# Ledger of designs, part 73: peptides against a protein of PDB entry 6J54

Target 1, 223 residues: chain A of PDB entry 6J54
Amino acid sequence: NENLFASFIAPTMMGLPIVTLIIMFPSLLFPTPKRLINNRTISIQQWLIQLTSKQMMAIHNQKGQTWSLMLMSLIMFIGSTNILGLLPHSFTPTTQLSMNLGMAIPLWSATVFTGFRYKTKTSLAHFLPQGTPALLIPMLVIIETISLFIQPVALAVRLTANITAGHLLIHLIGGATLALLNINTMTAFITFTILILLTILEFAVALIQAYVFTLLVSLYLHD
Target 2, 42 residues: chain B of PDB entry 6J54
Amino acid sequence: QFQFTGIKKYFNSYTLTGRMNCVLATYGGIALLVLYFKLRSK

## One batch from the design tools (peptide; aimed at target 1 M14, target 2 L35)

Design b2_p27_8_s4 (made by RFdiffusion4, then SolubleMPNN; from b2_p27_8, 15 letters changed)
Fold by OpenDDE base, seed 1:
Structure b2_p27_8_s4 (fold): chain B 223 residues (1-223), chain C 42 residues (1-42), chain A 27 residues (1-27)
Amino acid sequence: as target 1 above (223 residues)
Amino acid sequence: as target 2 above (42 residues)
Amino acid sequence: NAELEAAIAAALASLAASQLLALLALL
């Protein structure tokens, strides 16, 4: 089992953590456009960012749209790190719960505090669903309060669990495929097909988890 | 659409103000309970 | 076995190449 989780150990070089460099690396993949007509790749990238921005910020008013830059940077960061993590022998920082909590807790806190600052009445009223029977009011307020505090944890764990599980499955199925090559070639072929399908799924999961993480942060801001 | 009279005007689960007041009352009640147990333990 | 390893390696290399090409296109 130790060999299975070896890819999730924080990489170091000469005793110095290189995780900081890995975290900063995705920023190089998203340069700012300098020309009116850019290269095809940059144009497509900017188009995708614009589409995603319009979709995510459609639920927000003008004040909420001030968070657009932060939310778009977040989705691009998580998405890029997740995709890069699918490279062989790569390290994905988003598999570390500490990193995801480090993102989730401040963002969640910022959204909650922003809600209380500008929409105090609505934010306080959010702890009680509309139309609740009078006898259930105290219990539901407690449950909704607990639910609020679980939100950042659930956000971080969801991202961590999905990405980590995907990497583990790819590793296990890949290892099983190699082991079965000398035992049963037909079964190995089936296992390899599953590995390919799983890899395609993990690319989708990598993007979806980035989107869901950012969307939930956005939703907490809206609520 | 809802006409509330008396205490239900301020404490209801249908209006924003009513919901807010219910939440504050709940937190206030919990705080008083905690205070009671703290004072009783002394 | 060697062909399968090569196919997996090629698929992974293509992924790495796509990332490098994206980086080079942006630089």
Scores: peptide ipSAE 0.018, ipTM 0.592, DockQ to the pose 0.022
OpenDDE base, seeds 2, 3, 4, 5: peptide ipSAE 0.015, 0.023, 0.016, 0.017; ipTM 0.656, 0.662, 0.656, 0.651; seed 3 fails the geometry check

## One batch from the design tools (peptide; aimed at target 1 M24)

Design b2_p28_3 (made by RFdiffusion4)
Pose (drawn by RFdiffusion4):
Structure b2_p28_3 (pose): chain A 223 residues (1-223), chain B 41 residues (1-41), chain P 28 residues (1-28)
Amino acid sequence: as target 1 above (223 residues)
Amino acid sequence: FQFTGIKKYFNSYTLTGRMNCVLATYGGIALLVLYFKLRSK
Amino acid sequence: MFFDIFLFFAIYFAVFMLIFYIYYEFLS
């Protein structure tokens, strides 16, 4: 009975303040120069695109490369609006589940209508995998079509659910420091757990590779 | 002039990318169950 | 061209979240 942890009961609030200012704000963190040589703070933002525009370009190699100049604008928005919210009292728009159901469905149904306007047969004849055996035709085409319509829900719910799960362990491990007016040795170990956990919460950039890339496999497989 | 800088890009891919009507239908029906539960409280 | 695509994408979602904020204040 040496070290008794404490807890504080308080509502964890994901309120909704004025949002159309907060959305536009990580667009003016990135400028664009009309000059040859640039000023050494755009120049490491212009080099960071020319890396990851050479990995969503190399798989496709088609005339579906036209679509890939918009998939590097989808990685800078939720690469910035997941990184801005690690600050003390900031608000992330990709916390709320509303706009991610508007990021998944206008993009996911822009992929099944891409081969249906050109191929019109063999885009969902990709439901035929192989040289057809006879015992498992109806066990297949009720499976591979129930794992197609999961994909817009499987694309947007995997982003909202773990971004806001990083904010609660920021508060609850951080709120147990404030309510630790008991023995003071264990206050530094909860603080040291925080400053490790904020390094893990820079996997909010590593969860944007897992949004643009399973949108490319959901584009390279249909087209 | 927030148009003609990206007007060549629109009619290229908004043939399949501007299908927010399925989002508008799945959004407008999602308006209807929440005003109904508060009507029945 | 890239910054204009990025700004038009941020305006599109700012209009979408304004419609959802108006609906949340109406049903409040």

Design b2_p28_3_s1 (made by RFdiffusion4, then SolubleMPNN; from b2_p28_3, 25 letters changed)
Fold by OpenDDE base, seed 5:
Structure b2_p28_3_s1 (fold): chain B 223 residues (1-223), chain C 42 residues (1-42), chain A 28 residues (1-28)
Amino acid sequence: as target 1 above (223 residues)
Amino acid sequence: as target 2 above (42 residues)
Amino acid sequence: LLSEILKALSLELAELAEAELRLALLLA
C-alpha cells in the first residue's frame, strides 16, 4: 500500500512545494473575457458558468444569490482540479483531506454564521423539526446539533474519498496493464479497456463531486 | 390551524418561536447540568 | 426536493466510492 500511495504524496522540487503551483494552475484555464464576443472556448466556458449559476442559485432568494460568485469559483476550482488530477501520473490536491477540510470548514462556518446572523430565529428553529413530540425534543435537538457539526466532515470526506478511490483504481489498473504487457497481451488489452472506461467514469465523478460539494454548501446557506 | 395557550404558547414544536424557545431551553438545561457537575466536583 | 435529490446522489456516489475502494483493496 505504501508504494501505491506514493502517488498521493505531495510533490516537491528542491524542497519547494509544487502543490501551490498545481493549485494555481487551473485558474489559468479560465481567463477573464474582454470582448463582447469572445473566442469559442471562452464563450463555452461562460455559457457553462451561466447555466450552473442558474441551477445553483435557483434555490436561493435575492439575498442568497450574493454567494453566487463564491459558489461558482468553488465549483470551478474543485472541478478543474479533479479533472486535471485524472491525467496520468498526476497529483490531485483534492485527494488530500487537509485541503478539503481547509475549504469545507470555512465555507461551512460562513454559511452557518450567516444563517445565525440574518435568520437567527429560523436557524435556531432548524435544530427542532416541526411536530416533534414534547418528550423527544431534547434528544432531537442534540442529534440535530451533532448533525450540524458532522456536515463539514462529511463534506470533506465525501470529496476526498470519491476522488481518492478513483485515483487508486486508475493507478492500480494502469499498473496492472503495464505489468501484463510482458505477460499476456490479450489480458493487458482487457485491463486497458477497463482503465479507459474507469477514466470516463472518473471524469463524471469529478464533475459531480464538485457540483455536490458546492451544492451542499449552498444548501447549508439556504437552510 | 393550531392555537396554543399557556405554556404551550411559548414552548411548542409547531411555531417558529416555540421551536426556538425549545432549543434555547434545551441548551440552557444542558449548560445548567454541566455547571452543576462542575460545581459538584469542586 | 433538492435535498432529496442531493441525498440520493450522495448515496449513489458513496456507494460508488465504496465499491471502488473495495476493488482497490482487492487489487492491492
Scores: peptide ipSAE 0.235, ipTM 0.742, DockQ to the pose 0.026
OpenDDE base, seeds 1, 2, 3, 4: peptide ipSAE 0.217, 0.183, 0.052, 0.180; ipTM 0.753, 0.742, 0.695, 0.742

Design b2_p28_3_s2 (made by RFdiffusion4, then SolubleMPNN; from b2_p28_3, 25 letters changed)
Fold by OpenDDE base, seed 1:
Structure b2_p28_3_s2 (fold): chain B 223 residues (1-223), chain C 42 residues (1-42), chain A 28 residues (1-28)
Amino acid sequence: as target 1 above (223 residues)
Amino acid sequence: as target 2 above (42 residues)
Amino acid sequence: ELSLLLKALAEELAELAAKVEELLLLLA
């Protein structure tokens, strides 16, 4: 069990947490453009940022557009950390529930508070869906209130569970492949193929989870 | 749009204002119940 | 608009789930 979860332990050196450096490292992968015509890598990066920005901010009005920088930085951060976490012997900070809660709760609270601040009437009305029978109003309001408070938890757990499960599966299948190499080469080849497919899937999951996380934050802001 | 009269004008599940009032009434009722039981225990 | 966004999200999650199920079937 220790070997399986050893990759999820927060790395430290000389008692100092290296997690801080790991968190800051993805920022180096997104340099600020200095030239009118940048290199191909930066151009593609900026193009992707523009596309994602247009998609996410399309649901917001001018006031909601203020959150564009925050949401874009969030998706870039989570996406980059998730992708880097798929590197061999790498540590993915987003596998830590504490980190995801640390991101989800403030962002969720900010969106909820912003909603109550500027759209108090609409925000309060969201606790009761339209067309609810009169007898079910008190119960449904309570359920909706509880649902609201579960949102940040669900947001954090979803990201953590998906990334963690993917990492665990890669390690398990990888270990099984190595073990089967000495037993049955053909079976080992099959498991290795599955490992490759799984790795590709995890790359997609890494990006999707970053997008979903940011999208849900944006959705809560839209509500 | 729906036309409501009487209490349904202020408390309904269709209009935005009605929904808001229902939510506030629910919270108010819960608060009163909690207060009642708290005072009763003394 | 909210319903459309939720529907889009549900569709994306469903696609991901289908891929996961496919992989699980291969493992079985």
Scores: peptide ipSAE 0.064, ipTM 0.689, DockQ to the pose 0.021
OpenDDE base, seeds 2, 3, 4, 5: peptide ipSAE 0.019, 0.019, 0.025, 0.057; ipTM 0.662, 0.674, 0.677, 0.674

Design b2_p28_3_s3 (made by RFdiffusion4, then SolubleMPNN; from b2_p28_3, 26 letters changed)
Fold by OpenDDE base, seed 1:
Structure b2_p28_3_s3 (fold): chain B 223 residues (1-223), chain C 42 residues (1-42), chain A 28 residues (1-28)
Amino acid sequence: as target 1 above (223 residues)
Amino acid sequence: as target 2 above (42 residues)
Amino acid sequence: LLSQLLEYLSQLLAELARLLELLLLLLA
């Protein structure tokens, strides 16, 4: 009887945090170009990075585009870790809420701080939507303030929950498939097909969640 | 363009400055309330 | 399944609590 959540336990070797190495591993998958015309794989990576960069930073002005490097690194990190986490018996660090909070909170605070420093008037005005009745202004300001503080939590929980749920579902369906192999091969085949489809979906989710996370950070910066 | 007079000139939900002032006033009011209760408890 | 879920949630809550404590310490 294996624990369904055993795959979410932080791996350690002799008490040493291997998690740090796992986190750093995706960086090896993105080597820096050394040639004018690189290999196809590197070229594709660079093209994807450039494409995503253009899409995400199109919302920002010249000042906001300074965040391009950080945002791109973030999306590449989260995306790569999520995809690698779909490997069999792999550990996805982004399933850990602590890690996601560790990323979300500083980035969120940086965006909020940047907004207050350079766009104080606009940032403060965002706490009150335009056209609000006068009597509801105090209440709405409070609600918007609370909403602001919920943003980092929402970012972290969204990413964590989606990835974790995907992993759990894959494990559950996979386990069910294995159990049904000796009971009903036809049903097992159907379940296996569902598992394959689910795995494909999770690959998409992995990328989407990385993108959404980074995009929302970018949007918060724009606001 | 919006034309406001009196208090609405500074406190309105339509202009950027007005919204900012409303937010600041709200925070100020809350701070004053907290301060009042704090001083009252002593 | 429920017990495992509860254990997982408890771990998450524990981690969250730890992070909150650290945050409070940083803010103090």
Scores: peptide ipSAE 0.153, ipTM 0.699, DockQ to the pose 0.034
OpenDDE base, seeds 2, 3, 4, 5: peptide ipSAE 0.138, 0.102, 0.089, 0.119; ipTM 0.708, 0.683, 0.694, 0.689

Design b2_p28_3_s4 (made by RFdiffusion4, then SolubleMPNN; from b2_p28_3, 24 letters changed)
Fold by OpenDDE base, seed 5:
Structure b2_p28_3_s4 (fold): chain B 223 residues (1-223), chain C 42 residues (1-42), chain A 28 residues (1-28)
Amino acid sequence: as target 1 above (223 residues)
Amino acid sequence: as target 2 above (42 residues)
Amino acid sequence: ELAQILKYLLEQLANLASSVQEALLLLS
């Protein structure tokens, strides 16, 4: 069990945690453009950012689009960290529930408080679905209130669980492949093929989870 | 178009204002219950 | 909907991981 979860232990160097450096590293991969026509890599990045921004901000009005910068930075951060985490034997900060909670709770709180501040009437009305029978109103309001508080937890756990499960699976199949190299080369080749396919899938999952995380935050803001 | 009369005008599940008032009433009721039990325990 | 589908896929992957873990235990 210790060997299985060893990759999820916070890395340290000389007794000092290097998690901070790992978290900051993805920011270096996205330099600010200085020219109208930049390098191919930067151009692709900017193009992708524009596409994702257009999709996410389509549901928001002009006032809601003020959050575009923050939401795009969030998706870039989570996406880049998740992709980098798929490197063999690499530590992904997003696998840590504490980190995801640290991101989800403030963002969720900001969206909720913003709603109550500027749209108090509508925000309070969200605790009661439209058309609810009168007898169910008190119970349903309580349930909706609880549901609201579960949102940040669910947001963090969803991201953490998906990334963690992917890493575990990659490590398990990778370990099995290495073990089978000396036993049966044909079986090892099959497991290796599965590992490759799984890795491709995890790349997609990493991007999707980053998108979903940011999208849900944006959706909560819209409500 | 929903037309409500009396108390249903202020407490309904169809209008935005009615829903808001229902939520506030629910929270107020719960708060009063909690306060009652807290004062009773002392 | 996408999240639900992903959750389902994740569960399937978890089952696969369990099977691989059992296989590794047999090899050890």
Scores: peptide ipSAE 0.128, ipTM 0.673, DockQ to the pose 0.019
OpenDDE base, seeds 1, 2, 3, 4: peptide ipSAE 0.058, 0.030, 0.023, 0.057; ipTM 0.681, 0.678, 0.675, 0.695

Design b2_p28_4 (made by RFdiffusion4)
Pose (drawn by RFdiffusion4):
Structure b2_p28_4 (pose): chain A 223 residues (1-223), chain B 41 residues (1-41), chain P 28 residues (1-28)
Amino acid sequence: as target 1 above (223 residues)
Amino acid sequence: FQFTGIKKYFNSYTLTGRMNCVLATYGGIALLVLYFKLRSK
Amino acid sequence: FYDLFFFFALYFAVIMFIYYVYYMLLTS
């Protein structure tokens, strides 16, 4: 009975303040210059695009490359609005489940209607995988179509659920420091756990590769 | 002028990308179950 | 690129304004 942890019971609030100012704010962190040589703080933002525009371009290699100049604007918005919220009292719009159901369905159904306006037969004849055996036709086409309509729900719920799971361990491991007016040796170890956990919460950039890229595989497979 | 800088991009991909009616139907029906549960409390 | 990025952020600002108006009417 040496080190007794403590806890504080308090409601964890994901309130909803004025949001249309908070959305527009990580646009004006990125300027755009009308010059040749630029000013060494856009110039490392202009080099960071020319890397990851050479990885969502190399797989497709079609006339579906026209679509890829919009998929690098989808990676800077939820690459910024997941990184801004690590600050002390900031508010992330991709915490709420509302706009992510508007980020998945207007993009996911913009992919199944891409081959249906050009191919019209073989886009969902991709349901036919191989040289058809006879014992498993109805066991297949009730499986590979129930794992198609999961995809918009499987694209948007995987983003909201773990972004807000990073904010609760920020509070609860952080709120147990404030309520640790018991023995003071264990206060530093909970603080040292925090400053490791904030380094893991820069995997909020690593969860935007897993949104743009399974939108490219959900685009490169249909088209 | 927030239009003609990206007007060549719109009618290219808004043929399939501007289908927010499925989002508007899935959103409008999602309005209906929450007003109904508060009506029945 | 910046014009498309700003128009994309404005599109989601309209969705979140409609959800904020719905949330204030539902909590009244």

Design b2_p28_4_s1 (made by RFdiffusion4, then SolubleMPNN; from b2_p28_4, 23 letters changed)
Fold by OpenDDE base, seed 2:
Structure b2_p28_4_s1 (fold): chain B 223 residues (1-223), chain C 42 residues (1-42), chain A 28 residues (1-28)
Amino acid sequence: as target 1 above (223 residues)
Amino acid sequence: as target 2 above (42 residues)
Amino acid sequence: MAELLKYLAEQLARLAELVELLLLLLLK
C-alpha cells in the first residue's frame, strides 16, 4: 500500500528540511549572461523570457511595466518548479498550499494597495459594475468585495489543486499500470499509453498554471 | 451622454464618480447599521 | 468577466503555439 501522498511530504535530510534547497535550485538553472554571444541554452532562455515579457507587458501601461521584473521572476519560478516537479522522485514545492498562499497574498495585497493609492476613484468604482440596476447596487457591492478577498485564495488553490491532482493521477495510473503488467499485458499497455498522454498533459499544465497565475496577478494590477 | 440630473448625478452606475459614490454609500450604510446595532446592544 | 475569459483563451492559444514551436525545435 503505497502512500499516495508520500510525494507531497516535505523532504528531510538528517532531520533538516531541504525544501529551501529545492526552492533555490531552479534559480541556478537561469544564469546571468556574461557574454555578448551566449550559449544555445542561454539564448533560448533569453528568447523565451523576452517573448513572455512582451506578451505580459502588452497589457500594462508604462507604470505597470515597472512590475515586469517581479512578474517575470514569478512566472519563471513557478514554471521551473512545476516542470522540475514532474521529474521522478522530485518534490514539487508548488503542491504546498502554504507556499502558493505565501506568493499570492503579498502580490495580491500589493496590487490592491497600489490600485487604491494611485487610482482610488477607479478602484472604488470597480466594486460596482457598469449598468447595474439601482436596487441591486448594495448587494452587488458586497459580493464584489467578497470576490476581491477570495482572489488570493483562488490563485493559490488553483495552482495547488491542478498540480496536486496531476501528480496524483500520474501516481495512480502508474501504479495501476505496474499492477496490470502481471495480470494482462494488453490492458497494461493501454494504461501505459494513457499514462504517457497524461504526463504530456501535465507538462502543458505545469507551464499553463505558471502563466495563468502570473497573468491573473497582472490583471489585478491592471484593474 | 446621459445627462443625469438631481440625485442620479451623484449616484449612478454609469459614471466613475457615480459608481464610487454608490460604493461609499453602501459601506457607509453598513457601517451605520453596525454602529446602530452596537449602540443598541449597550 | 467575458473579456477576461476571452483574453485568457487567446493567451492560452498563443502559449500552445509557442509550446508547439518549442517542441518542434527540440525534436528537430
Scores: peptide ipSAE 0.018, ipTM 0.602, DockQ to the pose 0.018
OpenDDE base, seeds 1, 3, 4, 5: peptide ipSAE 0.015, 0.013, 0.008, 0.016; ipTM 0.564, 0.585, 0.571, 0.585

Design b2_p28_4_s2 (made by RFdiffusion4, then SolubleMPNN; from b2_p28_4, 22 letters changed)
Fold by OpenDDE base, seed 1:
Structure b2_p28_4_s2 (fold): chain B 223 residues (1-223), chain C 42 residues (1-42), chain A 28 residues (1-28)
Amino acid sequence: as target 1 above (223 residues)
Amino acid sequence: as target 2 above (42 residues)
Amino acid sequence: LDELLRYLAELLADIAAATLLALLLLLA
């Protein structure tokens, strides 16, 4: 069990948290463009950022567009950390529930607070969906209130569970492949194929989870 | 738009104002119930 | 529409999570 979860232990050296450096490392992968015509890699990167920005901010008005920088930085951070976490012997900070809660709770609270500050009437009305029978109003308001408070927890747990489960599957299938190499080469080949397919899936999951996390934060802001 | 009269004008599940009032009334009712039980225990 | 988008986003994320967890449980 320890070998399986050893990759999820926060790395430290001499009592100093290397996690801080790991968190800061993805920032180096997104340099600010200095030239009018940048490198092909930077140009593609900026193009992708603009596309995602336009897609996510399309649902927001001018006031919501203020959150564009925060949301784009969030998706870039989570996406980059998730992708880097798939490297051999790498540590993925987003596998830590504490980190995801540390991101989800403040962002969620900020969106909720912003909603109550500028759209108090609409925000309060969201606790009761339209067309609710009069007899079910108190019960549904309570349920919707509870649902609101579960949102940050669900957001953090969803991200953590998806990334952690993917990493565990890669380790399990990888270990099984190595064990089967000396037992049955054909079966080992099948498991290795599954490992490759799973790795590709995890790359997709890494990006999807980053997108969903940011999208949900954006939707909470719009709501 | 729906035309409501009487109490339904202020408390309805269709209008934005009505929904808000229903939510506030629900919270107020819960708060009063909690307060009642708290004072009753003394 | 906003609630629908949120529901769809959450549904998609939950399906992904459920599939991965199901695979994990089968292989564990």
Scores: peptide ipSAE 0.277, ipTM 0.816, DockQ to the pose 0.028
OpenDDE base, seeds 2, 3, 4, 5: peptide ipSAE 0.274, 0.266, 0.273, 0.273; ipTM 0.818, 0.819, 0.816, 0.812

Design b2_p28_4_s3 (made by RFdiffusion4, then SolubleMPNN; from b2_p28_4, 23 letters changed)
Fold by OpenDDE base, seed 1:
Structure b2_p28_4_s3 (fold): chain B 223 residues (1-223), chain C 42 residues (1-42), chain A 28 residues (1-28)
Amino acid sequence: as target 1 above (223 residues)
Amino acid sequence: as target 2 above (42 residues)
Amino acid sequence: LSELLEYLAEWLARLAAQVELALLLLLA
């Protein structure tokens, strides 16, 4: 049903890509603190950012912690967009594979290149796990190389698939609920309850996927 | 600590340098194969 | 690698379940 996928169509106004504005909108939700003691909302945001930053950067050395700003911005962006996408009839850019690839590929490339630049020996060694039998070395190196190139794809697809599937389920169950309202109110109520539970789950998934996305990028950087 | 002698000193799956060399050798081998087929096609 | 594979497996399982559910709803 086209109506089910209508929410995934990139919105435009007068042929202009309003998607750009949608992408930029989450940035407004994170104002820069101006006071020593900010509002509770801002303080909570800062606390969350600090907490997540400490958690994510714990695996990195001081040199790797230079990526903290990028990673934090990434997680905030993806997280905020995903959460906002759960609003009624909202469009989430992260449901678009192109968007996620646009983020994943450059970031992945940056991590890989950074690894090769500053940790060449270690990075090259990662193509061959320790203890590999000598006869399997060439094949395993090839497999590991392929695995490396699958990483950005997996990163993008994971995020896209999770968010898209969630949205799709919400729409489907929501539509079913509406359809059942006039057929069986009791069943409709049950379906509605499931919808609510699913929505809550999707909120969690939205945050988790943002975290996982960023974490994996971080892990690739750490090598 | 692993002690390797001969070729295993440079090509092993246990040491960092050995692993690196193995990877490079693998890529080199692939490159040579590609080159061989490319030249053979001509 | 094993942990990664396990995570991927779990993720794929979740995705499969979601797709299955979606398909069932579409067919209903």
Scores: peptide ipSAE 0.178, ipTM 0.721, DockQ to the pose 0.023
OpenDDE base, seeds 2, 3, 4, 5: peptide ipSAE 0.153, 0.067, 0.094, 0.156; ipTM 0.762, 0.666, 0.741, 0.696

Design b2_p28_4_s4 (made by RFdiffusion4, then SolubleMPNN; from b2_p28_4, 22 letters changed)
Fold by OpenDDE base, seed 5:
Parts: structure tokens; C-alpha cells; sequence
Structure b2_p28_4_s4 (fold): chain B 223 residues (1-223), chain C 42 residues (1-42), chain A 28 residues (1-28)
């Protein structure tokens, strides 16, 4: 059990945590454009950012579009870190629940606070669904209140659990492949093929989880 | 769409204002209960 | 969003089944 989770321990170098450097590294992969016509890689990145921005902001009005910069930065950060975490023997910061909670809770609080500040009546009304029988009103208000406080936890756990589960599976199949290399080469080849297919799937999952995380934050803002 | 009179005008689950008032009333009731138990414990 | 969540749930379920299978094979 200890060997399975050893890859999820925060890496240190000479007693100093290198997690900060790992977190900052993805930002270097997305340089700011300095030319009217940039390199192909930068152009593709900007194009993808524009597409995702248009897709996410389609739900929001002009007031909600003010959060576009923050939401786009968030999805780029989570997406890049998740993809980099799929490299062999790499540490994914987003697998740490503490980090995801550190992002989810403030963002959730900001969205809820913004809702109460600018849409007080609508925000308060969300605690009671329309058409509720009068007898069930107190119970439903309590349930909806609890549901609201579970949102940041669910947001963080969903991201962490999905990425962590994927990494665990990659490590397990990878370990099995290495063990089978000296036993049966044919079986080892099959397991290696499964590992490759799983890795491709995890790339997709990494992007989807980043999108879902950002989208849910955006939806909580829109109410 | 719906016409409410009396107390139902202010406390209903169909209008935005009614829903807001119901939520506020529920929180107020819970706060009073907590206050009651706090004062009773002292 | 519901469709996206459904898709995500299906993918996660598939991964979970695969993990269980791998775990069972490793324990034998």
C-alpha cells in the first residue's frame, strides 16, 4: 500500500519542497504573444483559449463575462498541470486535495458572494425550489443550504479523485508490465498496449476535468 | 400567473419574493432555536 | 452540463472497472 501511494508524496529536494517549482512550470509553456503573427504553437494556444472562452462565456451575460480572465487562467492552469502529470514518474500537483481545496473554496466563496451582492433576491430564492409544497419548505431549505456547502468539497474531490485514480491505474498497469517482462513477453506486450490506451484516455480525462471544474465554477456564478 | 392573498402573498414557493421570504423565515427560525438552546444552557 | 456529467460518469465507471480487474489480477 505504501508503494502504491509513494508517487503521490510531495517531492522534495534536499529537504526543500519543489512543489512550488512544479506548480509554476506550466506557466512557462504559455508565453504571451509579442507579435501580430506569432509562432505556430502560440497561435494554436491562443486559438484554443479563444474557443474555450467563447464556449464557457456563452452562458453568461456581460456582467458574468467579467470573470472570463480568471476562468480561462484557471482552466489553463489545471489542464496544463494535469497533462504534465501524466508524464512518467511525474508529480501532479492537482492530485493533492489540499491544493484543489485551496483553489475551489476561494473561487466558490467568491461566486457565492458575488451572487449575494448583485443578485440578492435570486440567490436567496435558490434555497427553495419553485412549486414546493408549503409543508416541505423548511426541510428543503435546510437541504439546499447543506447542498450549497457541499459544492466546494464536491468540486475539489471530483477533480482530485479522477486524476488520482487515473494515475494509480497507470502505475499499477505499468508495474504489472514490468513484472511480466521477465515472465511472459507476450502478456507483457498486451498489458503495455492497455497502458498506452489508458494513457491516451487519461489525457482526455485531464482536459475534461479541467473544463468541468471551471465550468461548474462558472455555473455557480450564473446561478 | 398565480394570485395570492394574505400570508400566502408573502410566503409562497412560486414567486421570487415569496421564496426569498420563506428562506429568510426558515433561517430566522433556526437562529431563534439556536439562541434558545444557548440561553437555556447558560 | 448533464450530458457532460453523464459522459464523465461513464468514463470514470469504465476506469474503475479496469482498476478493479487489474487489482484482482495482481492479488492472485
Amino acid sequence: as target 1 above (223 residues)
Amino acid sequence: as target 2 above (42 residues)
Amino acid sequence: LSELLKYLAEELAEIAKLEELVLLLLLK
Scores: peptide ipSAE 0.256, ipTM 0.720, DockQ to the pose 0.021
OpenDDE base, seeds 1, 2, 3, 4: peptide ipSAE 0.249, 0.228, 0.192, 0.215; ipTM 0.735, 0.730, 0.717, 0.721; seed 2 fails the geometry check

